Peptides against a protein of PDB entry 5FRP. Designs and how they scored, part 1

Every score and structure here is a prediction.

Target 1, 225 residues: chain A of PDB entry 5FRP
Amino acid sequence: VEWTESIPQIIATREDISKELNQALAKTFIDSDPRVRRTSVMIFNKVPVTEIWKNITNKAIYTSLLHLAREKHKEVRELCINTMAKFYSNSLNEIERTYQNKEIWEIIDTIPSTLYNLYYINDLNINEQVDSVIFEYLLPFEPDNDKRVHRLLTVLSHFDKKAFTSFFAFNARQIKISFAISKYIDFSKFLNNQESMSSSQGPIVMNKYNQTLQWLASGLSDSTK
Positions, changes and structure headers below are counted from each chain's first letter, unless a header gives other numbers.
Peptide ipSAE was made for these designs. It is ipSAE averaged over its two directions, with the distance scale d0 held at 1.0 Angstrom where the peptide's residues are scored. Compare it between designs on one protein only; published cut-offs may not apply.
A fold fails the geometry check if it doesn't show the stated peptide or something in it is severely misdrawn.

## One batch from the design tools (peptide; made by RFdiffusion4, then SolubleMPNN; aimed at target 1 K162; its pose is not in this set)

Design b1_p10_4_s2
Fold by OpenDDE base, seed 5:
Structure b1_p10_4_s2 (fold): chain B 225 residues (1-225), chain A 10 residues (1-10)
Amino acid sequence: as target 1 above (225 residues)
Amino acid sequence: KEELEKLLSL
């Protein structure tokens, strides 16, 4: 009887501790010190996704995480972009949609849109990072057609208008890049052949090779920045 | 939970 009577108090205490923890954590995401914000983002990388969903119940934390994708501090922003993409993928794979977590899912489901909207910043470093996380986490390679289509539909289902525009532009760009890489390879093979280089086509192919390289390079960010 | 608490204590 005494044990049973203590259970509500224990549950209440745990809820109180959890609430206080969530409140404290929410503040850290908006802290003026970028080191504090960084540490806060790292929680999503270090703690299993299932435990995050279980223990972090304050929706403001998730909203704040998404906002950090546009923050001024480069390191925090880059970390946030990777973290939120990975967290999205892990959540889709491991977290069931329930009535209780609906409000959190409403936020998490906007991660793809949030990421695609970063292309409008028109920053090459950000663009490269977004490209990377799309292929790694949002739309990874999936040999199963049904799973691949389902993932795609899930990602697109919460897009805003701007995200859709970015999505189409992204895909068009990827096709062009793929074609350019293919040409680069072909030209490289040709130029590596001495007989081909000595032919009348040698100089022509060299010019095309250089143009292809220039085009490919123009889409790359400066690693020093 | 323990990992979260550890991170917040740092």
Scores: peptide ipSAE 0.041, ipTM 0.774, DockQ to the pose 0.030
OpenDDE base, seeds 1, 2, 3, 4: peptide ipSAE 0.017, 0.040, 0.032, 0.031; ipTM 0.573, 0.776, 0.748, 0.723; seed 1 fails the geometry check

## One batch from the design tools (peptide; made by RFdiffusion4, then SolubleMPNN; aimed at target 1 R173; its pose is not in this set)

Design b2_p13_2_s4
Fold by OpenDDE base, seed 5:
Structure b2_p13_2_s4 (fold): chain B 225 residues (1-225), chain A 13 residues (1-13)
Amino acid sequence: as target 1 above (225 residues)
Amino acid sequence: ELEEKLKEFLSLP
C-alpha cells in the first residue's frame, strides 16, 4: 500500500525530472560551445529511437536539431545531417503515429525537405553528404516495390517546392553520373587493350576518356579540402 | 556529462 502511494510521487518526480531534463537539453542544442551542441546531437545517435521519442517531449529540441543542419561549425553540421537523416529513417520504421506524438512528427516529417534544401547552399561537401544520407537513410535500397514506393511517397509528402526542385535535380544528376561511370569503365577497358589503342579509334577514345574523367572529377569534392 | 546524465535518467547501459 505504501509502495503504491509512492508511485504517483515517483512518477511525478520522474515527470518533473523529465521536464527539467528536456528543458536543460533544449538549452544545450543552442549552446555557444560547439562541443556542447555536438554532444547534444550525439544523444540521438546513442539512444534508441524509441527511447528518444518517449523521453524527449520538448518539440524545441527537435526543431533545434534540424536547425543545426545549417550550422557554421562544420563538424557539428555534418554530424547533425547524418544524425537527423538516420533518426528520420529509424522513426519511420519504429515509431507509430499517434495523437500524442503528432506535434513531434510534424517536425520530423520536415527532415527530408530540410536536407534537400541544403543543396541550395551550393557547397560541394554539403551536396555530397546530402547525397550520401539520401541513399543511406531517406531512400535506401529496397527490393520490395510496395515498400519502396511507400517510402518515396512518405518522403515526398511533406516536400516544399524547393525540395521538389532539388529532388528532381538530384535524380537527374545521378543518372548523368551513372552514365559517365559506365562510359569511364568502357573507355578504361578499351584503353587497356593494346590492339584497340593501336587502332584508328585509339586517340578518339582517349580523348573521350579524359573528358569523362574531367567531368567526374569536377563533380566530386576534394576530400583533402 | 549531459550524455551520462541522460543515460542515467533513461537507465541505458
Scores: peptide ipSAE 0.056, ipTM 0.776, DockQ to the pose 0.015
OpenDDE base, seeds 1, 2, 3, 4: peptide ipSAE 0.035, 0.033, 0.034, 0.006; ipTM 0.750, 0.732, 0.726, 0.386

## One batch from the design tools (peptide; made by RFdiffusion4; aimed at target 1 Y119 N122 F170)

Design b2_p14_5
Pose (drawn by RFdiffusion4):
Structure b2_p14_5 (pose): chain A 225 residues (1-225), chain P 14 residues (1-14)
Amino acid sequence: as target 1 above (225 residues)
Amino acid sequence: EKTPLMEEIEELEE
C-alpha cells in the first residue's frame, strides 16, 4: 500500500519510467489484498487523465480496472464504477485519436456497455450507482442540444446486444415510471382539500396511493427511506 | 427477488 500510494506523484513528476511501473501496477491491480487494489484504482482518480494516458500503457491495467467492477468486494467495486466512468468522460473530453493510441481505446470504449451490463446482476445499490454514475459522467445533462446526441452516439457506438437491450429497457421503464409519478401527484393532491375523508374513495383511494408508492420504492435499495 | 428493471429486460429478451 505504501508503495502504491506513491505512484500518482511520481507519474505526475517524472516520465522517466513507463516500463517498470506498467510491469508493477499490473500485479498491484490483481493483488490479493483489496487495500492495494483500491489504492491502485485511486491512481485513475488522483492523477489527471492525460498523465494516465501518457504514462501507463499496459493493456492489463485497464482490463483489470474494468474487471474489478464486477467484484464481490463492495468498496473496491463502487470506487471502480465511479472512477472508470468519470475516466471515460474525461478520456473523451481531452484525448484525441491517432494511429497508435487507438490500440487501447477498444477498452475505454467498451466502458458504457460494461456499465450497462451491471444492471443484469440485479442489485439495488449497484443499479442505483450505475444510474447515478451514467448521468453524471457519461450522458451528462449539459451543455447543449447537439453535442449530447453527438456523444450519445459515441457512447452507443460500442455496445453488445445486452447493452442495447438494457439501454432500451431502461427507456421502456421510463414511461411506466412517468405514468406512475404523474398519478402519484394526481393522488397526492388528494390532500390539497377535503375530497373524501371517507366519502367517494376515502376507504379505497388511500390504499391505492399508499400501495402505489411501494411500487416505485420497490426498485430502491432502502425502500423504507 | 427480481427488480422491475430486470423483469423488463427479460420481457424484451423474450

## One batch from the design tools (peptide; made by RFdiffusion4; aimed at target 1 N127 F170)

Design b2_p16_6
Pose (drawn by RFdiffusion4):
Structure b2_p16_6 (pose): chain A 225 residues (1-225), chain P 16 residues (1-16)
Amino acid sequence: as target 1 above (225 residues)
Amino acid sequence: SVAELARKAAAGLINK
C-alpha cells in the first residue's frame, strides 16, 4: 500500500519510467489484498487523465480496472465504477485518436457497454450507482442540444447486444415510470382539499396511492427511505 | 431529485 500510494506523484513528476511501473501496477491491480487494489484504482482518480494516457500503457491495467467492476468486494467495485466512468468521460474530452493509441482505446470504448451490463446482475445499489454514474459522466445533461447526441452515438458506438437491449429496456421503463409519477402527483394532489375523507374513493383511493408508491420504491435499495 | 429517483427506479426495474 505504501508503495502503491506513491505512484501518482511519481507519474505526475517523472516520465523516466513507464516500463517498470507498467510491469508493477499490473500485479498491484490483481493483488490479493483489496487495499492495494483500491490504492491502485485511485491512480486513475488522483493523477490527471492525460498523464495516465501518457505514462501507463500496459493492456492489463485497463482490463483489470474494468474487471474489478464486477468484483464481490463492494468498496473496490463502487470506486471502480465511478472511476472508470469519470475516466471514460475525461478520456474523450481531452485525448484524441492517432494511429498508435487506438490500440488500447477498444477498452476505453467498451466502458459504457460494460457499465450497462452491470444492470443484469440485478442489484439495487449497483443499479442505483450505474444510474447515478451514467448521467454524471457518460451521458451528461450539458451543455447543448447537438453534442449530447454526437457523443451519445459515440457512447452507443461500441455496444454488444446486451448493452443495447438493456439500453432500450431502461428506456422502455421510463414511460411506465412517467405514467406512475404523473399519477402519483394526480393522486397526491388528493390532499390539496377535502375530496373524500371517506366519500367517493376515500376507502379505496388511499390504498391505491399508498400501494402505488411501493411500486416505485421497489426498485430502490432502501424502499423504507 | 425526482428525476434521479425515477431513473434509479427504472434501473432497478430492468430485470422485472

## One batch from the design tools (peptide; made by RFdiffusion4, then SolubleMPNN; aimed at target 1 Y119 T165 K176; its pose is not in this set)

Design b2_p17_2_s2
Fold by OpenDDE base, seed 2:
Structure b2_p17_2_s2 (fold): chain B 225 residues (1-225), chain A 17 residues (1-17)
Amino acid sequence: as target 1 above (225 residues)
Amino acid sequence: DIEEFLKKLKEELEKLE
């Protein structure tokens, strides 16, 4: 009985420690010293994605990570770009969307837009890096058509207008717009044929579908002008 | 493991000082 009473205190203590660490980490991401910021980003490379999602609950940390994509310090920026892209991919693969982590996902879902918006900086080194991480992490080669289409739709569903424009300008040539459209059509057919629309995920998938369709249509219209 | 995570995070934060 006495042992059971100590468990809440231990949990509370751990929670307190976790909060303190989160607060400390949040500060390090905005530190004036690039070395501190670099080390902070590196935590995302050293710690498994599942543990990060579980233990890093401060939204400011994720937001700050994304902001470092535009960091003036080259090494920090490059590390950040690679880190966030990889983290995004790993999150998609390993982290389920729940009510509890919804707010973090809202931030993470902006990573593709954040990356594609870097093309507007018009820096060749940045462009090359963005190209690399997009094809390695965001839109990796996937032999399974359904998975590939789903990933594409996921990436596109949260694009802002600028990111979508960049997508067509820079990456459509590699994924061939025709291929993307074809796969989208296949996905649409798949969604229409499967009773899965009645699942709890149905509305979410439908929303993503509609958003992607809207953007694709808009992008094609802009490209034809 | 939360403990392992906290340990690693603490260690990394200490390196930042």
Scores: peptide ipSAE 0.086, ipTM 0.761, DockQ to the pose 0.012
OpenDDE base, seeds 1, 3, 4, 5: peptide ipSAE 0.031, 0.074, 0.020, 0.032; ipTM 0.672, 0.749, 0.590, 0.713; seeds 3, 4 fail the geometry check

Design b2_p17_3_s2
Fold by OpenDDE base, seed 1:
Structure b2_p17_3_s2 (fold): chain B 225 residues (1-225), chain A 17 residues (1-17)
Amino acid sequence: as target 1 above (225 residues)
Amino acid sequence: MEEFKKLVEEIEKKLEE
């Protein structure tokens, strides 16, 4: 009898503790000290995704995490970008969509848009990092075609207009890069042949080769052009 | 859970600093 009466108090105490912890964490994500903000982000890296979803119930924490992607402090920003991308991927793989977690999912589903919108900052380092996390976490290599398509559709389904524009620009650039690489290979093969190099086409192909290299060198790091 | 609590405690200590 006494044990059964203690259960509600223990549950209530746990809920109260959870509430207090969530309130404290919400403050730490917006703290003026970047070390505090960094440590806050690290929770999402060190704690299993299932435990995060279970214990972090304040939606403001997730919103604040997403805002740190535009943090002025470089180290915090970089950590946040990697963390949120990984957290998104892990959430898709491990967390079921329920009525209870709907509001949090609405925030988490904006992570792809949040990341693609970082291209508009026009910072080379940010662009490179966003490229990296897209290939690692958002749109990872998946040998199963159905799973790959499903992931792509999931990512795209929550895009805002700016994210779509960024996505298309990125893909268009990738196609151009791929084409330029193909040309580079063809020109290299031509120039590697002594007869071809000595022909009237030799100087023309050499010029095109150099132009292709210059274009690649200037553009490989810029996914937005 | 335990790791989460430890991280929260670490953050709280930094806030008091």
Scores: peptide ipSAE 0.056, ipTM 0.691, DockQ to the pose 0.013
OpenDDE base, seeds 2, 3, 4, 5: peptide ipSAE 0.000, 0.035, 0.021, 0.050; ipTM 0.279, 0.661, 0.520, 0.691; seed 4 fails the geometry check

## One batch from the design tools (peptide; made by RFdiffusion4; aimed at target 1 N127 A169 F170 K176)

Design b2_p18_5
Pose (drawn by RFdiffusion4):
Structure b2_p18_5 (pose): chain A 225 residues (1-225), chain P 18 residues (1-18)
Amino acid sequence: as target 1 above (225 residues)
Amino acid sequence: STVNEYFNELVEELEENF
């Protein structure tokens, strides 16, 4: 851990080495101890994306980084998901493509599909995290009308069938959710004024809204929240 | 059905179609 903690500054201060470092971090990314794996993925977080793209070039680093996204260990997996997504975002907003660096891009480009494939594991927390991470770094809410789409296609550019089916299923669920929140408000407004304390639908509508709110809460990790 | 069961059914239907 002590050794792994020093790399970001070294990479940030010297290009003298990209050989031994690439040889070492590969082992450091698959070590048995999760602390070092965390401290390893923290590199992609602490040191700027450009210096990563310049200094570390070994194929195994990126594959291990993305591989850990499916890991049992939680603290590593979450930081991994967040990191490789923010990295994917920054790895397009700063670094162009040439004849030589494309060799490793096929990994940076399969990041969104890998991210969308996490939904198939069916974990509430992970689904929530991927949800939050995608709209934070991948498909941002800014800044304009045209580039969102221009990049949206680049995100969709490298998908497997699963990534598409899940990309669309996420969208198919959006309408059903909208049909729910709208009715949720249409039912929640019932308390604006006295419509039926026990009249028209008092004994029935309360237990439609009260039971309907559970449907939206069934997808969240903490439904009791 | 839950939100996640409904989502999985959609995924299965879309995979069968593809």

## One batch from the design tools (peptide; aimed at target 1 Y119 K176)

Design b2_p19_1_s2 (made by RFdiffusion4, then SolubleMPNN; its pose is not in this set)
Fold by OpenDDE base, seed 2:
Structure b2_p19_1_s2 (fold): chain B 225 residues (1-225), chain A 19 residues (1-19)
Amino acid sequence: as target 1 above (225 residues)
Amino acid sequence: SEFEKREKEWEEKLKELEK
């Protein structure tokens, strides 16, 4: 753990990390101690993206990072999912594609697929986290239409079949949620009107309101787990 | 793994929904 904690400082100070250091770092990502794995992931959060790309040249490190998205240890997994999504976004924004870094980009370009494939785990907490990182890092709000479309195409260009399926399912779910929220608002307005509540439609709308709330709540993870 | 088991279950459910 102590050794791994020193790595961010070394990367920040040295222009060229030795092959031996890269090999040693690669081993920390598969360490049996989740604290070591966590510390290894944190390197990608503490070191600027440009320095990571410059100094970490061992492909195994990037592959291992992506693998931790399916880690058994919840904290490590959650950290990894956020880290890899952010790293992907930062890489797209700050790293130029060159002949020299092509092999690393081939790995990094699989991050969107890796994330969308997590929906198949059918875990509400994981689903919420994936939803969050999609909006924050993969497909962030972009007012420029050309940039937004370009980002979308970049994300989709490396999708496998499973990722595409998840993508369409996600979009369909978002549409349904949006519609449900709209109904919730309409029902709430109706119920807040005393004249409307006293009408024959009052009980019917109340029932629909409750059904809508239950449906919306069923999609939320238990924050106490 | 637990995740692999859940993934298989989910894949089966998805196949049922597509029918």
Scores: peptide ipSAE 0.117, ipTM 0.754, DockQ to the pose 0.081
OpenDDE base, seeds 1, 3, 4, 5: peptide ipSAE 0.015, 0.026, 0.069, 0.064; ipTM 0.421, 0.534, 0.733, 0.725; seeds 1, 3 fail the geometry check

Design b2_p19_2_s2 (made by RFdiffusion4, then SolubleMPNN; its pose is not in this set)
Fold by OpenDDE base, seed 3:
Structure b2_p19_2_s2 (fold): chain B 225 residues (1-225), chain A 19 residues (1-19)
Amino acid sequence: as target 1 above (225 residues)
Amino acid sequence: DKEFEEEIKKLIEKEEEFL
C-alpha cells in the first residue's frame, strides 16, 4: 500500500525533471555564449530523432533551433542549417504524425520554408549551404516516383510565399546549371578530340568552354570570404 | 535516455558555470 502511494510522486518527480530539463535546454539555445548554443544544436545530431521527439517536448526549443539558422555566429549558423535539414528528413522518415506531437510538427514543417528563406540574405556561402542541404536532406534523390512526389508535396505544403518564390528560382537555376554542365561535358569531349580542335570550330568551342566554366565558377562562393 | 540525460546535464553544468 505505501509503495503505491509513492508512485504518483515518482511519476510527478519524473515529469518535473523532464520539464526542468526542457526548460534548461530552452535557455541554452538562447545563451549569449555561442559555444553553449553550438552544444545545444549538437544534441539534435547526437541523439536519435526518436529520442529527441520523445524527450524534447517544449516547442520553444524547436522554434529556437530554427532561429539559429540566422545566427550571427557563422559556425553555429552553419551547424544549425545542416542540423535542422537532417532533423527534418529524419523526422519525416521515422516520426509518425499524431495528435500528441502535432504542435511540434507544425514547427518542424516550417523547416523547408525557413531554409528557402535564407536565400533572401543574398550570401553566397549561405546559398551554397542551403543548396547542399536541399539535395542531401530535403529533396534527396529518390528513384521511386511516388515517394519523390510525396516528399516534394510534403516540402511544398508548408511553404510561405517567399519560400515558394525561392524554390522556383532554385529550380530554374538548377536547370541552367544542369544545362551548363551538359555543355561543359560536350565541349570537353570536343576539345579532347584533336581533329575537332584543329577544325574551324575549335576556337569557337574553346571560347564557349571558357565562358561555361566562368559561369559555373561564378555560382561558387569565393573561398576567401 | 541516458545519453540524452548526460548531454543535457553537460549543458546545464555549462550554463551554471556561466551564471
Scores: peptide ipSAE 0.090, ipTM 0.712, DockQ to the pose 0.013
OpenDDE base, seeds 1, 2, 4, 5: peptide ipSAE 0.066, 0.006, 0.059, 0.082; ipTM 0.697, 0.335, 0.691, 0.709

Design b2_p19_4_s2 (made by RFdiffusion4, then SolubleMPNN; its pose is not in this set)
Fold by OpenDDE base, seed 4:
Structure b2_p19_4_s2 (fold): chain B 225 residues (1-225), chain A 19 residues (1-19)
Amino acid sequence: as target 1 above (225 residues)
Amino acid sequence: SLLEEYEKKLKEEEKKFNE
C-alpha cells in the first residue's frame, strides 16, 4: 500500500518510469489486498492523463484497470468504474492517437463497451453508477453538435454486440423514465386539484399515479443498501 | 420490443452470474 501510494509522486517527477516499475505497478492491480488495488486505481485519478500515457507503458496495467470494473470488492469496483470512465474522457480530449500509443488506445477504446457490459450483471447499484458515468464522462453534455456527434460515434465505434444491446436498452429506458416523470408531474398537478379529485376520473388517475410511482421506485437502487 | 429482448438477456446473464 505504501509503495503504491508513492507512485503518483514518482510519475509526476520522473520522465521515464522504468520497465521494472511498470511491472511492479501491474502486480498491484491484481494484489489480493483490496486496499492495494484501490490505491492502484487512484493513480489514474491523481496523475494527469498525459503523464499516465507517457509513463505507464505496460498495457497489462490498463487491462487490469478495466477488469476491476467487475471487482467483487464494492469500493474498488465503484472507484474503478468512475476512474476508467473519467480516464477515457480525458484521454479522448488530451491524448493524440499515434503509432506509438496504438496498443494502449486499443485497450482504452474498449472502456465504453466494458462499462455497458456491466448492465448484464443486473445490479441496480452498478446500473445506477454506469448511468452516471456515461452521462458524466462518456457522453457528457456538449453544446456543439458536431463535437457531440463525434463523441457519440467514437464511443459506439468499438462496441461489441452486447454493448450495443445495452446502449439501446439504456436509451429505451431513458425514454420510459422521461415519460414516466412527465406523467408523474401531470398526475401530481391533477391530484393537487381537489376539484379534479372529486371527479369521476379521480380514481382512475390515482391508480395510474400509483402505478407510475411503483415503476419509478422499482428502477431505482435502494439507497440503504 | 428491444427493451424486452434486453431484459430477457439480462435475466439470462443474471442466472449465469449467480451460478
Scores: peptide ipSAE 0.009, ipTM 0.409, DockQ to the pose 0.071
OpenDDE base, seeds 1, 2, 3, 5: peptide ipSAE 0.005, 0.007, 0.005, 0.000; ipTM 0.340, 0.378, 0.358, 0.304; seeds 2, 3 fail the geometry check

Design b2_p19_7 (made by RFdiffusion4)
Pose (drawn by RFdiffusion4):
Structure b2_p19_7 (pose): chain A 225 residues (1-225), chain P 19 residues (1-19)
Amino acid sequence: as target 1 above (225 residues)
Amino acid sequence: TAAELARKAAAGLTGKELA
């Protein structure tokens, strides 16, 4: 851990080495101890994306980084998901493509598909995290009308069938959810004024809204929240 | 906040259907 903690500054201060470091981090990314794996992925977080792209070039680093996204260990998996997504975003907004660096890009480009494939594991926390992460770094809410799409295609550019089916299913669920929140408000407004304390639908509508709110809460990690 | 929660709910429900 002590050794792994020092790399970001070294990489940030010297290009003298890209050989031994690439040789070592590969082992450091698959160590038995999760602390070192976390301290390893923290590199992609602490040191700027450009210096990563310049200094570390070994194929195994990125594959291990993405591989850990499916890990049992939670603290490593979450930081991994967040990191490789923020990295994917920054890894397009700063670094172009040439004839030599594309060799590794086929990994950076399979990041969204890998991310979308996490939904298939069917974990509330993970689904929540991927949900949060995608719209934070991948498909941002800014800044304009055209580029969102221009990049949206680049995100969609490298998908497997699962990524597409899940990409679309996430979208098919959006309408059903909208049809829910809209009715949720249409039911929640029932308390704007006295419509039926026990009249028209008092004994029935309360237990439609009260039971309907559970449907939206069934997909969240903490439904009781 | 509500939009985030809706998206999280959508992701959770989608995950159940995909599984």

Design b2_p19_8_s3 (made by RFdiffusion4, then SolubleMPNN; its pose is not in this set)
Fold by OpenDDE base, seed 3:
Structure b2_p19_8_s3 (fold): chain B 225 residues (1-225), chain A 19 residues (1-19)
Amino acid sequence: as target 1 above (225 residues)
Amino acid sequence: SSYFKNLEKWDKELEKLLE
């Protein structure tokens, strides 16, 4: 752990990381101690993306990072999911595609697919996190249409079949959520009107309101877990 | 997958709710 914690400083000082160091670092991602794995993932958060690309050239490190998305240890998994999504976004924004980094890009380009495949685990906490990182890092709000389309195409261009399926399911779910929220608002407005609430439709709308809330809530993970 | 089955169930529940 202590050794791994020193890596960010080494990278930050622009000292060339030896092949041996890269190999040693690769091993830390598969260490039996979750604290070691966590510390290893944190390297990607503490070191600028440009420095990571320059100094971490062992593709096994990146592959191992992606595997941690399915880590049994919750904290490590959650950290990894956020880290890889952010790293993907930063890489797209800051790293040029070159012949030298082609092999790493081949791995990094699979991050979206890796994330969308996490939906198949059918865990509400994971789903919520994946939803979050999609909106924050993979497909962030972009007012420029050309940039938005380009980002979307980039994300989709490396999808496997399962990721595509999850992608469409996700989008369909978002549409339904949006519709449900719209109805929630309508019902709320109706119930806030005393005259409407006192009408024959009052109890019916109240019931629909409650059901809508329940439906919306059922799609959310328990924050206590 | 169980994920899609759950989504389908969730969708059906919404459809029933909003009828």
Scores: peptide ipSAE 0.102, ipTM 0.741, DockQ to the pose 0.872
OpenDDE base, seeds 1, 2, 4, 5: peptide ipSAE 0.101, 0.098, 0.101, 0.098; ipTM 0.741, 0.740, 0.744, 0.740

## One batch from the design tools (peptide; aimed at target 1 Y119 F170)

Design b2_p20_1_s2 (made by RFdiffusion4, then SolubleMPNN; its pose is not in this set)
Fold by OpenDDE base, seed 2:
Order: sequence, then structure tokens, then C-alpha cells
Structure b2_p20_1_s2 (fold): chain B 225 residues (1-225), chain A 20 residues (1-20)
Amino acid sequence: as target 1 above (225 residues)
Amino acid sequence: DSLIEGGKLLEEVKKLVEES
């Protein structure tokens, strides 16, 4: 009986610890010392993605992580870019979308846009790093066509206009128009797959597809002007 | 092991914040 009465206190203590941890971490991400910021980013590299999502619930921490992509301190910036790209990929692979984590996902879903927007800084080193993380983490090689298309649509579905423009500009250089068309065809095939459409993810994929099409259309229209 | 490492990093961050 006594142990049962202690459970609420233990839970409360854990919640308090979690709250304190989140508050402390939120401060460290915006600390004036770049070493503190660097170490804060390293937490996202060392802690499993599932544990991060479970224990870090303060939205400000994730927002601050994304802001460090534009950090003036080169080492912190480079670490952050790699970290957020990897974290995004791991989250897509390991974290389910729930009502409870919706607000965090809204932030995480902006990582692709955040990365693609770095091209506008016009720094060659940043551009090379962004290219690297895109191919390693955002759009990795995937032999399964359905998975590849799904990942692409996921990445594109939350692009802002600038990110989309960058995507087309840089992919147009690496991805022959033929590859973009091929992906479009693959997507169309995916959508035509009744098994995929009948799944609980069907409507979500369809929505992402429509958004992608609208963006493609808008991007092409701007290029024809 | 990764969780333990994360905890150590957090403690390092706390120390750095206190020293700053």
C-alpha cells in the first residue's frame, strides 16, 4: 500500500525532473558560449531519437536547434546542420505521428526547408554541406520506389517557396528533368496502387501529392516567366 | 549506452552553464 502511494510522487518527481531538464536545455541552446551550444546540439546526436521525442517536450528547444543552422560560429553551425538532418531522417523512420507530438512534428517538418534555405547564404562550404546531408539523410538512396516516392513527398510537403525554388535549381543540376519526371511517374503509380491508397496513410499521401503538384506547377510557371 | 552518454553530455552542459 505504501509503495502505491509513492507512485504519484515518483511520477510527479519525474515530471518535475523532466520539466527542469527541458528548461535547462532551452537555456543552453541560446547560451552566449558557443561551447555550451555545441554540447547542447551533441545531445541530439548521442541520445536515441525515441528518447529525445519522449523527454524533450519543450518546442523552444527544437526551434532553437533549427536556428543554429544559421549560427555565426562555424563549428556549431556545421554540427547543427548535420545533426538536424540526421534527426529528421531518424524521426521519419522511428517516430509515429500522434496527436500528442503534433506540435513538435510541425517544427521538425520544417527542417528540409530550413536546410534548403541555407543555399541563399551563398557560401560554398555551407552549400557543400547541405548537398551532403540532403543525399545522406533527407533524400537517401532507396531502391524501393514506393518508399522513395513517399520520402520525397514528405520532404516536399512542407517546403516554403524559397526552399522549393532551391530544390528545383539544384536538383535541376543534378537530377535531369527526366529524373523529376520519372519520380512524378513513380508517384502516379504509387497513387494508383489501391493497396497504398486504401491504407490509413492514403489520404495523407494524397494530400502531400497535391501539395507537391501545386508547387511543381508554380515552380515551372515561374521558370517559364 | 546512448542514454547514459546523453546524460553525461547534459551534465557537461550544466557545468559549462554554471561556469559561464
Scores: peptide ipSAE 0.075, ipTM 0.714, DockQ to the pose 0.015
OpenDDE base, seeds 1, 3, 4, 5: peptide ipSAE 0.057, 0.064, 0.066, 0.073; ipTM 0.683, 0.704, 0.697, 0.713; seed 1 fails the geometry check

Design b2_p20_3 (made by RFdiffusion4; failed a check: the pose's geometry)
Pose (drawn by RFdiffusion4):
Structure b2_p20_3 (pose): chain A 225 residues (1-225), chain P 20 residues (1-20)
Amino acid sequence: as target 1 above (225 residues)
Amino acid sequence: MNASLRKEAIEEAKELLEEN
């Protein structure tokens, strides 16, 4: 851990080495101890994306980084998901493509598909995290009308069938969810004024809204929240 | 899926209930 903690500054201060470091981090990314794996992925977080793209070039680093996204260990998996997504975003907003660096890009480009494939594991926390992460770094809410799409295509550019089916299923659920929140408000407004303490639908509508709210809460990690 | 939307909708629903 002590050794792994020092790399970001070294990489940030010297290009003298890209050989031994690439040789070592590969082992450091698959170590048995999760502390070192976390300290390893923290590199992609602490040191700027450009210096990563310049200094570390070994194929195994990126594959291990993305590989850990499916890991049992939670603290590593979460930081991994967040990191490789913010990295994917920054890895397009700063670094162009040439004849030589494309060799590794096929990994950076399979990041969204890999991210979308996490939904298939069916975990509430992970689904929530990928949900949060995608709209934070991948498909941002800014800044304009045209580029969102221009990049949306580049995000969709490297998908497997699963990524597409899940990309679309996420969208198919959006309408049903909208049809729920809208009714939720239409039912929640019922308390704006006295419509039916026990009149028209008092004994029935309360237990439609009260039971309907559970449907939206069924997908969240903490439904009781 | 769509956990953020669902979370936001629940938060808004809690606010509406408190207001009422």

